Peptides against a protein of PDB entry 4PN1. Designs and how they scored, part 59

Target 1, 261 residues: chain A of PDB entry 4PN1
Amino acid sequence: KIEMNFLNKPIVPDTTKVISNFLTHYLITEPVEHVEIEAKLGTLIDLETQNRFEFPVMNETILNPEFNLRTRFESDMTASEHKYLNEFLNQAFRDSQKPGRLPFAYKHTKQVDLFYETEDNSRDKIRVSKNQSDNQVLACVKKRRVADLFLYCPNDAFDIRISISDELPVSMPSGNQQPSLTRLKDRVGYVHQEIKIDLTKTTQNDPVYDTTERHELEVEFGNIADLRDRAQKAKDGMEAPLFRRVQLFMDNVRILRREHS

## One batch from the design tools (peptide; aimed at target 1 F67)

Design b1_p26_4 (made by RFdiffusion4)
Pose (drawn by RFdiffusion4):
Structure b1_p26_4 (pose): chain A 256 residues (1-205, 211-261), chain P 26 residues (1-26)
Amino acid sequence: KIEMNFLNKPIVPDTTKVISNFLTHYLITEPVEHVEIEAKLGTLIDLETQNRFEFPVMNETILNPEFNLRTRFESDMTASEHKYLNEFLNQAFRDSQKPGRLPFAYKHTKQVDLFYETEDNSRDKIRVSKNQSDNQVLACVKKRRVADLFLYCPNDAFDIRISISDELPVSMPSGNQQPSLTRLKDRVGYVHQEIKIDLTKTTQNTTERHELEVEFGNIADLRDRAQKAKDGMEAPLFRRVQLFMDNVRILRREHS
Amino acid sequence: SAAREALLRTEDALRSENFGAVLHSL
């Protein structure tokens, strides 16, 4: 007989607790009506060295945003790094279809991104996405970045950025307006337990941009868990962000 | 294979394994 600790009850990891606080704030305390919560793989770049961020730590750590660490985030990876993760996810996809497993879901999208500027003093963009096939509109949203949280991961090829955005559905722009940006987007979507794993390849109309992103697919349920956590019963919220971060961690450690 | 097995884990229970730390000061 073996116990997990001298209390014999599970304990919350420090990082899971902190991220739960970050998510509860923008879900409940200062709520965002149309919230998107996603984490992207990439690289933390030191502004002076223009290389990967160096920090005297040995494990995944959350950077305090109230400090100026002179750093930016490169949400990009090589084509090989993108293909390697594609193969790994495909293999993980088929293994989930076997008996006793909760299966993956799959959705491949070939669409066009159109970005517009706003009439306001804000730096928001109006995004219009269309099918590359029939050109029917998939979405028309005004996107505002609310908050970011950076995880430096010295043991891995990637760092993590957790972004909280606000995607408000808006009406279509006028025809007599030039889009600030137009690009193709090849999004390969995997879904497991309502956690979305998106593998995107964008082509600038040339330059290619390869990304991997992981976002909560069921916000309404997550908002409910955040409410219960604020009221004392915080176990379901913890179990949720622990699943999210563990998925993000698995994909982060996958590299040649 | 172990990473694929870890990816197929469920939300059924909380785990006490700690992987990281949080920056509080410089």

Design b1_p26_4_s1 (made by RFdiffusion4, then SolubleMPNN; from b1_p26_4, 12 letters changed)
Fold by OpenDDE base, seed 5:
Structure b1_p26_4_s1 (fold): chain B 261 residues (1-261), chain A 26 residues (1-26)
Amino acid sequence: as target 1 above (261 residues)
Amino acid sequence: SELIEELLRTGDKLSSEQTGIVQTSL
């Protein structure tokens, strides 16, 4: 007979606990009403060297947000890396359609994001998202970044930023307003067990930037209501459901950040 | 859907398959 440990009880990884607590704070304690929770693949850059920062750790490590590490997060990857991940996810999609598996859902979306300044000149812009094919409005939101949690992943191709955002639905800008910025997004989305994985190529013509395209991969909790329920249960002393969902989310993130050509 | 069927057959890609190094955002 084999037991999982000397107590024969499941043990939750510390990373799962830390992330769960982080999420619980913005789901329950100081609740964000229209919360979006996503993890982006990217690179922690040392502001002094402009290279990937080298932390004195040997495995996945959540960085303490209370410390000024003099880093920035670049939520971008090469086109080749992005292409590889696209192919990888396509294969994962195909494999999930086999008997005995839970299938992925798949969606390919091309949209245009129009950014507008607010009347109060607030830092947050209004984003109008339209379907590129028929110009139908998909969303009109004011997105505010609430909090970030960074994971340094020395053994993987990418570091991770988990972000809490508030996506407040707002009224459409007045017809006389011009967008301050326009972005074209080509997005392939994969959903598995209510975890959404998006590969997004963004095209932007900004004379300030030398790059016209960005390549991003994001992993998002697709069922916030369920997650909030789990977080509430955790606050009430039943942590297991939240831990399981966070573990699932993080395992998907871990798979993706390890994949490279 | 037709898209899913195509994906099952060959996979799907973003509109452009550009390769190369993306410079760090300014």
Scores: peptide ipSAE 0.031, ipTM 0.580, DockQ to the pose 0.030
OpenDDE base, seeds 1, 2, 3, 4: peptide ipSAE 0.029, 0.015, 0.019, 0.020; ipTM 0.584, 0.456, 0.488, 0.534; seed 1 fails the geometry check

Design b1_p26_4_s2 (made by RFdiffusion4, then SolubleMPNN; from b1_p26_4, 13 letters changed)
Fold by OpenDDE base, seed 1:
Structure b1_p26_4_s2 (fold): chain B 261 residues (1-261), chain A 26 residues (1-26)
Amino acid sequence: as target 1 above (261 residues)
Amino acid sequence: SELIEELLRDESELSSEQTGIVMTSL
């Protein structure tokens, strides 16, 4: 018989604790009302070299936001990398349909995002999302980025940004307003155990510049109410449910960031 | 299943240079 350790109890990685505390802050302590919590795959770029940042660590490391490392995060990948991840997720979907597994759900969506200036001329724009096929309004929101947590992953293809956002539902812009920006989004979404994985191709038309494309992969908590409940329990001294959910989320992220063409 | 058919359709629309996503032109 083998035991896990000398206590014969699960031990929680420090990364899980740090992320759990980060989430608890914006779920419970200073709660964001319409919270979106996602991790994006991308690259931490050194602003001085314009190359991937090099930090003196050898594994997954949460960067301390109190230190200015003079970095930016690029939430983009090559078309080849994006294609590889799409194929990988398609295979994972197929495998999950087998008996004895929990199945993925799958959805393909195509939408247009129209961005409008606000009346107060705030930095946050109103985003109107419409279905590309029938022009049906899907959402009208003002999205605010609340906080970011960056993970430097020197051994993997991608670094990670975990973001807390507030998606405030707002009224439609006046009919006389013109959008300042239009983006096409083609998204394939995978859901497993209420964790959402989205591959998104974004096309932006600029009247002056050529059309630009972005390829993104994001992992999102699909059940915020459950996550908030777990976070509340953690504040009340029962941390295990939150730790388990964060561990699940991060394991999915870790799988994806290791995959590359 | 319908989901598998949707997945297979998406894959069939891709070229070697494309991702698993083909955007519709407006």
Scores: peptide ipSAE 0.019, ipTM 0.568, DockQ to the pose 0.022
OpenDDE base, seeds 2, 3, 4, 5: peptide ipSAE 0.036, 0.024, 0.022, 0.028; ipTM 0.416, 0.430, 0.478, 0.576; seeds 2, 3, 4, 5 fail the geometry check

Design b1_p26_4_s3 (made by RFdiffusion4, then SolubleMPNN; from b1_p26_4, 15 letters changed)
Fold by OpenDDE base, seed 5:
Structure b1_p26_4_s3 (fold): chain B 261 residues (1-261), chain A 26 residues (1-26)
Amino acid sequence: as target 1 above (261 residues)
Amino acid sequence: NKLIEELLRDDSELSSEQTGIVQTSL
């Protein structure tokens, strides 16, 4: 008979604990009301070299947010990388439809995001999202970035930013207000076990600059209520449910960040 | 399901030009 270890109990990776604690803080301790929790694939850039950040570690490493590492995070990827990930996820979707698997759900959305200034001239803009086909309002929110957690992944194609945001529902801007910025989003979304994986092509028209395209992959917790419940249980001393959910999330992120064209 | 497969996007037409979203770390 083989046992898992000398305690014959599962061990939680330290990364899972750190992330779980980070999430618990913004779910329970200082709760964000309309929390969005997402991981974006991208690249940590050293501000001094303008190259990918190099740190003397050999594996996935959570960077301490208390230290200014003089980095920036670029959530963009190449069109080829984005295409590869789309093909990869399409295959994963197909494979999940087989008997004995939990199926992916799939959704393709084309939307326009309209950004409006706030009356208080706050840095936080009002975002109105509309469906491109029928102009149906999908959302009107004021999104505030609350916190970030960066993972340096030296062995993988991408580094990771986990972000906590507050997506406060707000009233529509006045009809006389013009958007300060418009973005077209072509998004394909995959959902598996309440984890959302979105591939987004964003087109931004700038009147001064050329049209820019961005290619993003994000992984989001699709059931915040469940996650908050798990975080509360963790705060109450039952950590296992939270750890399991965070592990699932991170395993999906780890799969994706290893994929490259 | 062939119909579902046909509904899946293929990003073959994605532009090679990129404008990165830069976020400065703290």
Scores: peptide ipSAE 0.022, ipTM 0.435, DockQ to the pose 0.039
OpenDDE base, seeds 1, 2, 3, 4: peptide ipSAE 0.015, 0.013, 0.010, 0.020; ipTM 0.420, 0.431, 0.394, 0.446; seeds 2, 3 fail the geometry check

Design b1_p26_4_s4 (made by RFdiffusion4, then SolubleMPNN; from b1_p26_4, 13 letters changed)
Fold by OpenDDE base, seed 3:
Structure b1_p26_4_s4 (fold): chain B 261 residues (1-261), chain A 26 residues (1-26)
Amino acid sequence: as target 1 above (261 residues)
Amino acid sequence: SSLIDELLRTDDELKSEQTGIVQTSL
């Protein structure tokens, strides 16, 4: 017989524990009401060199937020990288439709985001999202970034930012207000086991600068209620369900960040 | 990007091909 280890029991990786604790804090301990939890692929940039951050580690490493590493996170990627990931996900979608597999679901969304300044001149803008085809309002929210957790991934094409956000529903801005910014989003979304994987092309017109395009890939927890339930169970002493869900999420992220053109 | 736009179109085609077999749309 072969055993897993000398205890013949599963062991939880430290990375899973750290991320699980991070999520539990903002799900249960200091709960964010309208929480969004996503991981973005990108690059940690060293502010001193303006190159990719170099840290003396050999694998995926969660950076300690208590230390100022003088970095910024760039969530943009090249069109070529984005293309490669799109092709990769298309193939994964096709393969998942085979008998004996759990299938991906697919959704293509084109929306326009209009940003409005708040009356109190707060940093947080009101975002009105509309469907590009019929201009129907999809959402009106004030998004607040609550926390970030950065993973430096020296062996992979991308580093990772896990973010906690609060998307507060708010009333539509007054009809006499003009948007300060308009952004077009073209998104293809792949959902597998309630994990959302989105490829987004964002187009922004600036009156001073040329039209800019950004290409992003994000991975999001698609069932927050279930995740919150798992986090509560973890606080109550049963951690396994949360660990399993975080492991699934991170494995998907790890697959994606290894892919490059 | 013209390349991205082409891929997005291709993705829609992929969706259409599989719809007749299994539920693939959100």
Scores: peptide ipSAE 0.019, ipTM 0.431, DockQ to the pose 0.023
OpenDDE base, seeds 1, 2, 4, 5: peptide ipSAE 0.018, 0.017, 0.020, 0.018; ipTM 0.511, 0.470, 0.461, 0.481; seed 4 fails the geometry check

Design b1_p26_5 (made by RFdiffusion4)
Pose (drawn by RFdiffusion4):
Structure b1_p26_5 (pose): chain A 256 residues (1-205, 211-261), chain P 26 residues (1-26)
Amino acid sequence: KIEMNFLNKPIVPDTTKVISNFLTHYLITEPVEHVEIEAKLGTLIDLETQNRFEFPVMNETILNPEFNLRTRFESDMTASEHKYLNEFLNQAFRDSQKPGRLPFAYKHTKQVDLFYETEDNSRDKIRVSKNQSDNQVLACVKKRRVADLFLYCPNDAFDIRISISDELPVSMPSGNQQPSLTRLKDRVGYVHQEIKIDLTKTTQNTTERHELEVEFGNIADLRDRAQKAKDGMEAPLFRRVQLFMDNVRILRREHS
Amino acid sequence: EEEEEEREEEREEQLEEMEEHEEEEE
C-alpha cells in the first residue's frame, strides 16, 4: 500500500493554483462577456539580444507581469516543427479511436481572414473570416486583447503565452472600406474533452506563419467552475486547468 | 564577455526581486 503524501489527499500544484486565479479573475471578478482563453506555443524573445529569453531557472515558471522583463512573444515556428507536431497529433488522434479511449474530434478549415481598423481610439481590429471555397461568411467579430500570462520553459523548445481576449460579434463593415490585412488561413483542429488543439498555417497575400494554439472549448462550463471556486468548491476548476496545462505541456515537449 | 556577465547578473537580481515580492505577499 502506498500513499501520495503524509496526508493521503491530493495537493494543488503551484502553477495550477496561480493560473486558476488568473482565469477566475477575468471569468468572475472582472468578467469578460465574450471571452476567449487560449495558450500558444512560441518563443520568448529578449528585446536586447533578439534571441531566446535567458533566465536563471530550471523549470516551467510563470513570469510576474507586474515586472518589466523587456520581452516579447514570437508565436511562430518552423515548417518542420509544425509538421512534426502535425504527425504527433495525427498519431495521437488515431490512438484515441481505439477501445477504452475517449476519442478525438477533427475539423479542418480553409478560410480567409480580413482584418479592419476601428473608428475608436482603441487598437482593436474587426476580423471577417470567410470560406475559401464558397466565400460564405463564417464570423464577424471585434477582438480586444485583455490579458496575457507568460510561462518560460527552459527545458523545452517552446514557451507558453496564455491570452485572454474578448471577441464581440459585430455587424459587417461597409463595402467601401479597405481591409487593413488580408490573408489565407489553414486551420487543422483537434478536439479532446472539449479542449481545442488548433494547428494553423497562415499565408500572407509571400510570408508563411505556422502556429499551435490550445484553448478552452467550453467557456460556459469553465465559468461555472470558476464560480464554484470563488465560493469554496474549487476542485472542479483545478481539475480543468490541470487538464489544459498538461495538454499544453505534452505538445510543448514534442520536438526533434 | 563582460556585457554577457552583466546581463546574467541583472537577470539574477530580477529573480531575487520577484522571489522577495512573492514572500511579502505571503

Design b1_p26_5_s1 (made by RFdiffusion4, then SolubleMPNN; from b1_p26_5, 13 letters changed)
Fold by OpenDDE base, seed 3:
Parts: structure tokens; C-alpha cells; sequence
Structure b1_p26_5_s1 (fold): chain B 261 residues (1-261), chain A 26 residues (1-26)
């Protein structure tokens, strides 16, 4: 007979606990009303070297936000890496349609995001999202970045930024206002067990720097209400449901960050 | 099993079509 450990009980990885506590804070303790929770793949850049940050650790490590490590996060990848991930996810989609599996959902969207300055000259801009095909307004929001949690992943192709954002629905800008910035987004979205995985090509026209294209991959919690419920239960002493959901999320992130062309 | 297999094939075809359409637009 084999047992799991000397208690013969499952244990929760410390990473899962740390992330769960982070999420619980912004879901329950200081709740963000219109919360978005996503992980982006990218690279932690050392501001001094402008190269990928080197930290004296050998595995996935959550960076302590109390310390200024003189880093920036670049949420970008090469076109080839992005293409590879797209092909990888397409295969995962196909495989998930097999009997006995839970299927992916797939969606391709093309939208334009128009950014407007607020009348109060606040740092947060109003984003109007429109469908490129018919110019229908999809959303009008003021997005505020609330918090970030960075994971340094020395053994993987990408580092991770988990972000808490507040997406406040707001009224449309006045008809006399011109957008300060316009971005085209081509997004391929995959959903599995209410975890959203988006591959996004963002095109931005800059009069000074010409047209720039960014390739991003993000993983998002697709059911915030459920996540908030789980977080509340965790605060009430039942942590297992939250841990399971965070573990699922992180396992998906871990799969993706290991993939590269 | 037959219904699941049918759904699988339909979804695969849909994905292939979507992917082909995307490639043609690039």
C-alpha cells in the first residue's frame, strides 16, 4: 500500500496559497467591484541591463511586491512564438472535442479600442471598444490597474504577471471628443472550464514611432462570481474550493508559459 | 458516443474553416 505522505492527505503548494490570498484580498477584503483577473505571459526585464531579469532561484517564484527589484514587465512575444501558441491551442481545442473530454469553446473577434482622456484629466482613460465589422459599441469602460503579482519563471519561455483590474462601466465620451489613441485588436479566444485564454494581436498607429504590433497571450478567470464565492468560503475557513480553482488556473498558465517556437 | 463523435467532427471542421479563413486574410 502506498500513501501520499505521512498524513495520507493532499497538500496545497505554497504558490497556490500565496496567489489565493492575493486574489482573496481584492475579491473580499478590499473588494474591487468590477474586477478583472488575468495572467499575461511576458518577460521581466532588468531595468539596468535591459535583459531578462536574473534572480537567484531555480523555479517558479512569486516576487515580493514590497521590494523594488528595478524591473519592468514586457507583455509581448514574437510573431513566431504567438503563432506557435496559436497552433498549440488549436490542437488542444481539437483534442478536447474527443469523447470523454471537456471541450474548448473558440471565438475569433476583431475590435477597435478608442481611448479618450477624461474631463478631469485623470490618469485613467475611457476605453470604447467597437466591433471592426459593423462599428457596434461593445463596451465603454474606465479601466484601473489595482495590483500586480509577478512570477519569475527561470525554466520557462515566459514570466507571468497576474493583474487585478477594475473595469468600471462609464458613459460614452461626448461627441466632440477625439480619441487620443486607437488600437486594433485581433483576438483568438479559447475557453476551457471557464478559464479564458486569449491570443491577441494589437496594432497601434503612432505618428512618431509608426505602426507597432504587439503579440500577447492572456489567461483570465472567466467566472468572477464563482471565484468570489470561493474566496468568501476561503475567508470563512473552507479554502479547498478556492485552492482548486487557482490550481486549475495556474496549471493552464504553466502549460502555456513552457511553450515556445 | 456517436453524438459526441459527430459534435467533435463538426467542431473540428468549424475550427479548420476558421483557421483557413484567417490564413487567407493575412
Amino acid sequence: as target 1 above (261 residues)
Amino acid sequence: MEEEEKKRKEMEKLLEKMLEEEKEKE
Scores: peptide ipSAE 0.021, ipTM 0.484, DockQ to the pose 0.010
OpenDDE base, seeds 1, 2, 4, 5: peptide ipSAE 0.007, 0.000, 0.019, 0.016; ipTM 0.285, 0.216, 0.379, 0.426; seed 2 fails the geometry check

Design b1_p26_5_s2 (made by RFdiffusion4, then SolubleMPNN; from b1_p26_5, 10 letters changed)
Fold by OpenDDE base, seed 3:
Structure b1_p26_5_s2 (fold): chain B 261 residues (1-261), chain A 26 residues (1-26)
Amino acid sequence: as target 1 above (261 residues)
Amino acid sequence: MEEEERRREEMRKLLEEMRREEEEEE
């Protein structure tokens, strides 16, 4: 008979614990009401060199937020990388439809995001999202990023930013108000076990600057209520459900960040 | 020491600005 270790008990990876504690803080300890929790693929850039950040570690490492590492995060990839990931996810979708698997759900959306200044000139803009085809309003929110956790991934194509955001529903801007910014989003969404994976092409037209296009991949917790329940149980001493959910999330992120064209 | 502290503060401000720009991109 083989045992897992000398205690014959499962051991939780330290990364899972650190992320779980981070999430628990903003779910339970200082709860964000309309919380969004997502991971974006991108690159940590050294502000001094403008190249990818170099840290003296050999594997996936959570960076300590208390230290100023003089970095920025670029949540962008090349069109080629984005296309490759789309093809990869399409294949994963197809494979998941086979007997004995849990299927992906798939949705393709095209939306326009309109940003409006607030009357009080607050830092937070109002975002109105509309369907491009029929101009149906999908959402009207003020989004505030509350916290970030960065993972430096020296062995993978991408680094990771995990973000906690507050998406506050607000009333529509006055009909006489013009948007300060307009963005077109072409989004392909995949959902597996309530984890959302979105590939997004964002086009922004600036009258002064050339049209810019961004290619993003995000992984999001699709069931916040369940995650909050798990976090509460963790605070009450039962950590296993939260750890399992975070592990699932991170495994999906790890699969994606290793893929490249 | 003052120069190092100044550099740290300047970098902090830059990081906060960059974070804000990223929020506008979301």
Scores: peptide ipSAE 0.019, ipTM 0.421, DockQ to the pose 0.043
OpenDDE base, seeds 1, 2, 4, 5: peptide ipSAE 0.019, 0.019, 0.019, 0.000; ipTM 0.426, 0.421, 0.431, 0.325; seed 2 fails the geometry check

Design b1_p26_5_s3 (made by RFdiffusion4, then SolubleMPNN; from b1_p26_5, 16 letters changed)
Fold by OpenDDE base, seed 5:
Structure b1_p26_5_s3 (fold): chain B 261 residues (1-261), chain A 26 residues (1-26)
Amino acid sequence: as target 1 above (261 residues)
Amino acid sequence: SARRRERERRMRELLEKMKEEEEKKK
């Protein structure tokens, strides 16, 4: 008989523990009411060189916020990388439809995001999302970035930003308000075990600046209620359910960040 | 456990620092 280790019990990676604690804070300790928790693929950029930063580590590591690392995170990727990831996920989708597997769900959406300034001069804009096909309102929210956690991934194509956001549903802006910014989003979404994986192509027309296109991949926890429940249990001393869910999330992220064209 | 409480304390401190840094960048 083979055992896992000398205790014959599963162990939890340190990364999982750190992320779990991070999430627990914003789920339970200082709970964000309409929390969105997502990981974006991107690149940690050295502000001095404007190239990818090189940290003195050899594997995935969570950056310590106590240190000013003089970096920024760019959540953009090339069109070719984005296409490759799309093809990769399409194949994963197909494979998951086979007997004995848990299937992906797939959704393709095209929407327009309209951003409005708030009357209170808040830095947070109101975002109205509409379906491009019928102009139906999909959502009206005020999104606030609450916290970020950065993972440097020296062995992978991408670094990771895990973000906590508050997406507060709000009333529609008054009819006399004009949007300060409009964005077209073409999103293909894959859902597996309530983990959402979105590939998004964003087009922005700026009257002052040329049309810009961004390609993003995000991984999101699709069941926040379940995650909160797990986090609460963790606070109560039963950490395993939370760790398992975070591990699943991170494994999906790890798969994706290794892919490149 | 004492170790758990210590981990939680450290995380809170880190999160506070993160918030402060984000506010400075805004």
Scores: peptide ipSAE 0.000, ipTM 0.287, DockQ to the pose 0.033
OpenDDE base, seeds 1, 2, 3, 4: peptide ipSAE 0.023, 0.021, 0.023, 0.024; ipTM 0.492, 0.527, 0.477, 0.502; seeds 1, 2, 3, 4 fail the geometry check

Design b1_p26_5_s4 (made by RFdiffusion4, then SolubleMPNN; from b1_p26_5, 11 letters changed)
Fold by OpenDDE base, seed 1:
Structure b1_p26_5_s4 (fold): chain B 261 residues (1-261), chain A 26 residues (1-26)
Amino acid sequence: as target 1 above (261 residues)
Amino acid sequence: MEEEERRRKEMEELLEEMEREKELEK
């Protein structure tokens, strides 16, 4: 007979525990009401060298937020990398439709995001999202970034930023107000086991600077209510459901960050 | 049946988008 270890019980990786605790804080301890939890693929840039951050570690490492490492995170990739990931996810989608598998869901959306200044001139802008085809309002929110957790991934194409955000639904701006910024978004979305994977091309026209295009990949928890329930159970002493869900999320992220053209 | 129809529609949409992308790349 073969056993997992000398206790013959599953062991939880430290990464899973750290992330679970991070999420539990903003789900339960100091709960964010309209919480969004996502991971973005990108690159940690060393502000001193302007190159990818280098740290004396050999594997995935959560950076301690208490230390200023003088880094910035660029949540962008090349068009080629983005295309490769799209093709990769398309194949994963097709394979998941086979008998015995849990299928992906797929959705392609084209939207315009209009940003408006708030009446109090706060840093947080109101974002109105509209469908490009019929101008139907999809959402009107004020988004606030609450916290970030950075993962340095020396063996992979991308580093990771896990973000906690508060997306507060708000009323539409007055009809006389003009948007301060407009962004076009072309988004391809995949959903598997309530984990959302989005590939987004964002186009922004700047009157001073030429049109800029960004390519982003994000992974999001699609069922916050379930995640909150799991986090509550963890606080009550039953941690396994939360750990399993976080592990699933991170495994999907780990698959994606290894893929590049 | 509803799930199967949904999956079929999603597959068709994906295939159509892939075809359009290929055409734009030519």
Scores: peptide ipSAE 0.039, ipTM 0.490, DockQ to the pose 0.010
OpenDDE base, seeds 2, 3, 4, 5: peptide ipSAE 0.000, 0.020, 0.000, 0.029; ipTM 0.224, 0.382, 0.249, 0.522; seed 4 fails the geometry check

Design b1_p26_6 (made by RFdiffusion4)
Pose (drawn by RFdiffusion4):
Structure b1_p26_6 (pose): chain A 256 residues (1-205, 211-261), chain P 26 residues (1-26)
Amino acid sequence: KIEMNFLNKPIVPDTTKVISNFLTHYLITEPVEHVEIEAKLGTLIDLETQNRFEFPVMNETILNPEFNLRTRFESDMTASEHKYLNEFLNQAFRDSQKPGRLPFAYKHTKQVDLFYETEDNSRDKIRVSKNQSDNQVLACVKKRRVADLFLYCPNDAFDIRISISDELPVSMPSGNQQPSLTRLKDRVGYVHQEIKIDLTKTTQNTTERHELEVEFGNIADLRDRAQKAKDGMEAPLFRRVQLFMDNVRILRREHS
Amino acid sequence: SSNRKWIPEDRRDKLVLATYDPDVVF
């Protein structure tokens, strides 16, 4: 017989607790009506060296946003790194279809992105996405970035950015208006336990941009867990962000 | 100042908020 600790009850990892606080704030305390919560793989770039961020730590660590660390985030990866993750996810996809497993879901989207500027002093963009096939509109949203949280991962090829955005559905722009940006997007979507794993390849109308992003697919349920956590029963919220971060961690460690 | 609402008070003056530890069982 073996116990996990001298208490024999599970304990919350420090990072899971902190991220739960970050998520509960923008879900409950200062709520965002149309919230998107996603984490992207990429690289933390030191502004002076223009290389990967160097920090005297040995494990995945959350950077305090109240400090100026002179850093930016590159949400990009090579074509090989993108293909490598594609193959890994495909293998993980088929393995989930076997007996005893909770299966993956799949959705492949070939669409066009149209970005517009706003009439306000804000730096928000109005995004219009259309099918490349029939050109029917998939979405028309005004997107505002609310908060970011950066995880420096010295043991891995990637760092993590957790973004909280606000996607408000809005009406279509006028025809007599030039879009600020137009590009193709090849999004390969995997879904497991309502956690979305998106593999995007965008083509600038040339320059290619390869990304991997992981987002909560069921916000309404997550908001409910955040409410229970504020009221004491915080175990469901912890279990949720633990699953999210562990998925993000598996994909982060996958590299040649 | 806005982030201080959700950041634990004892950690506001630290560069690191939390570090992953694989030995913790949840």

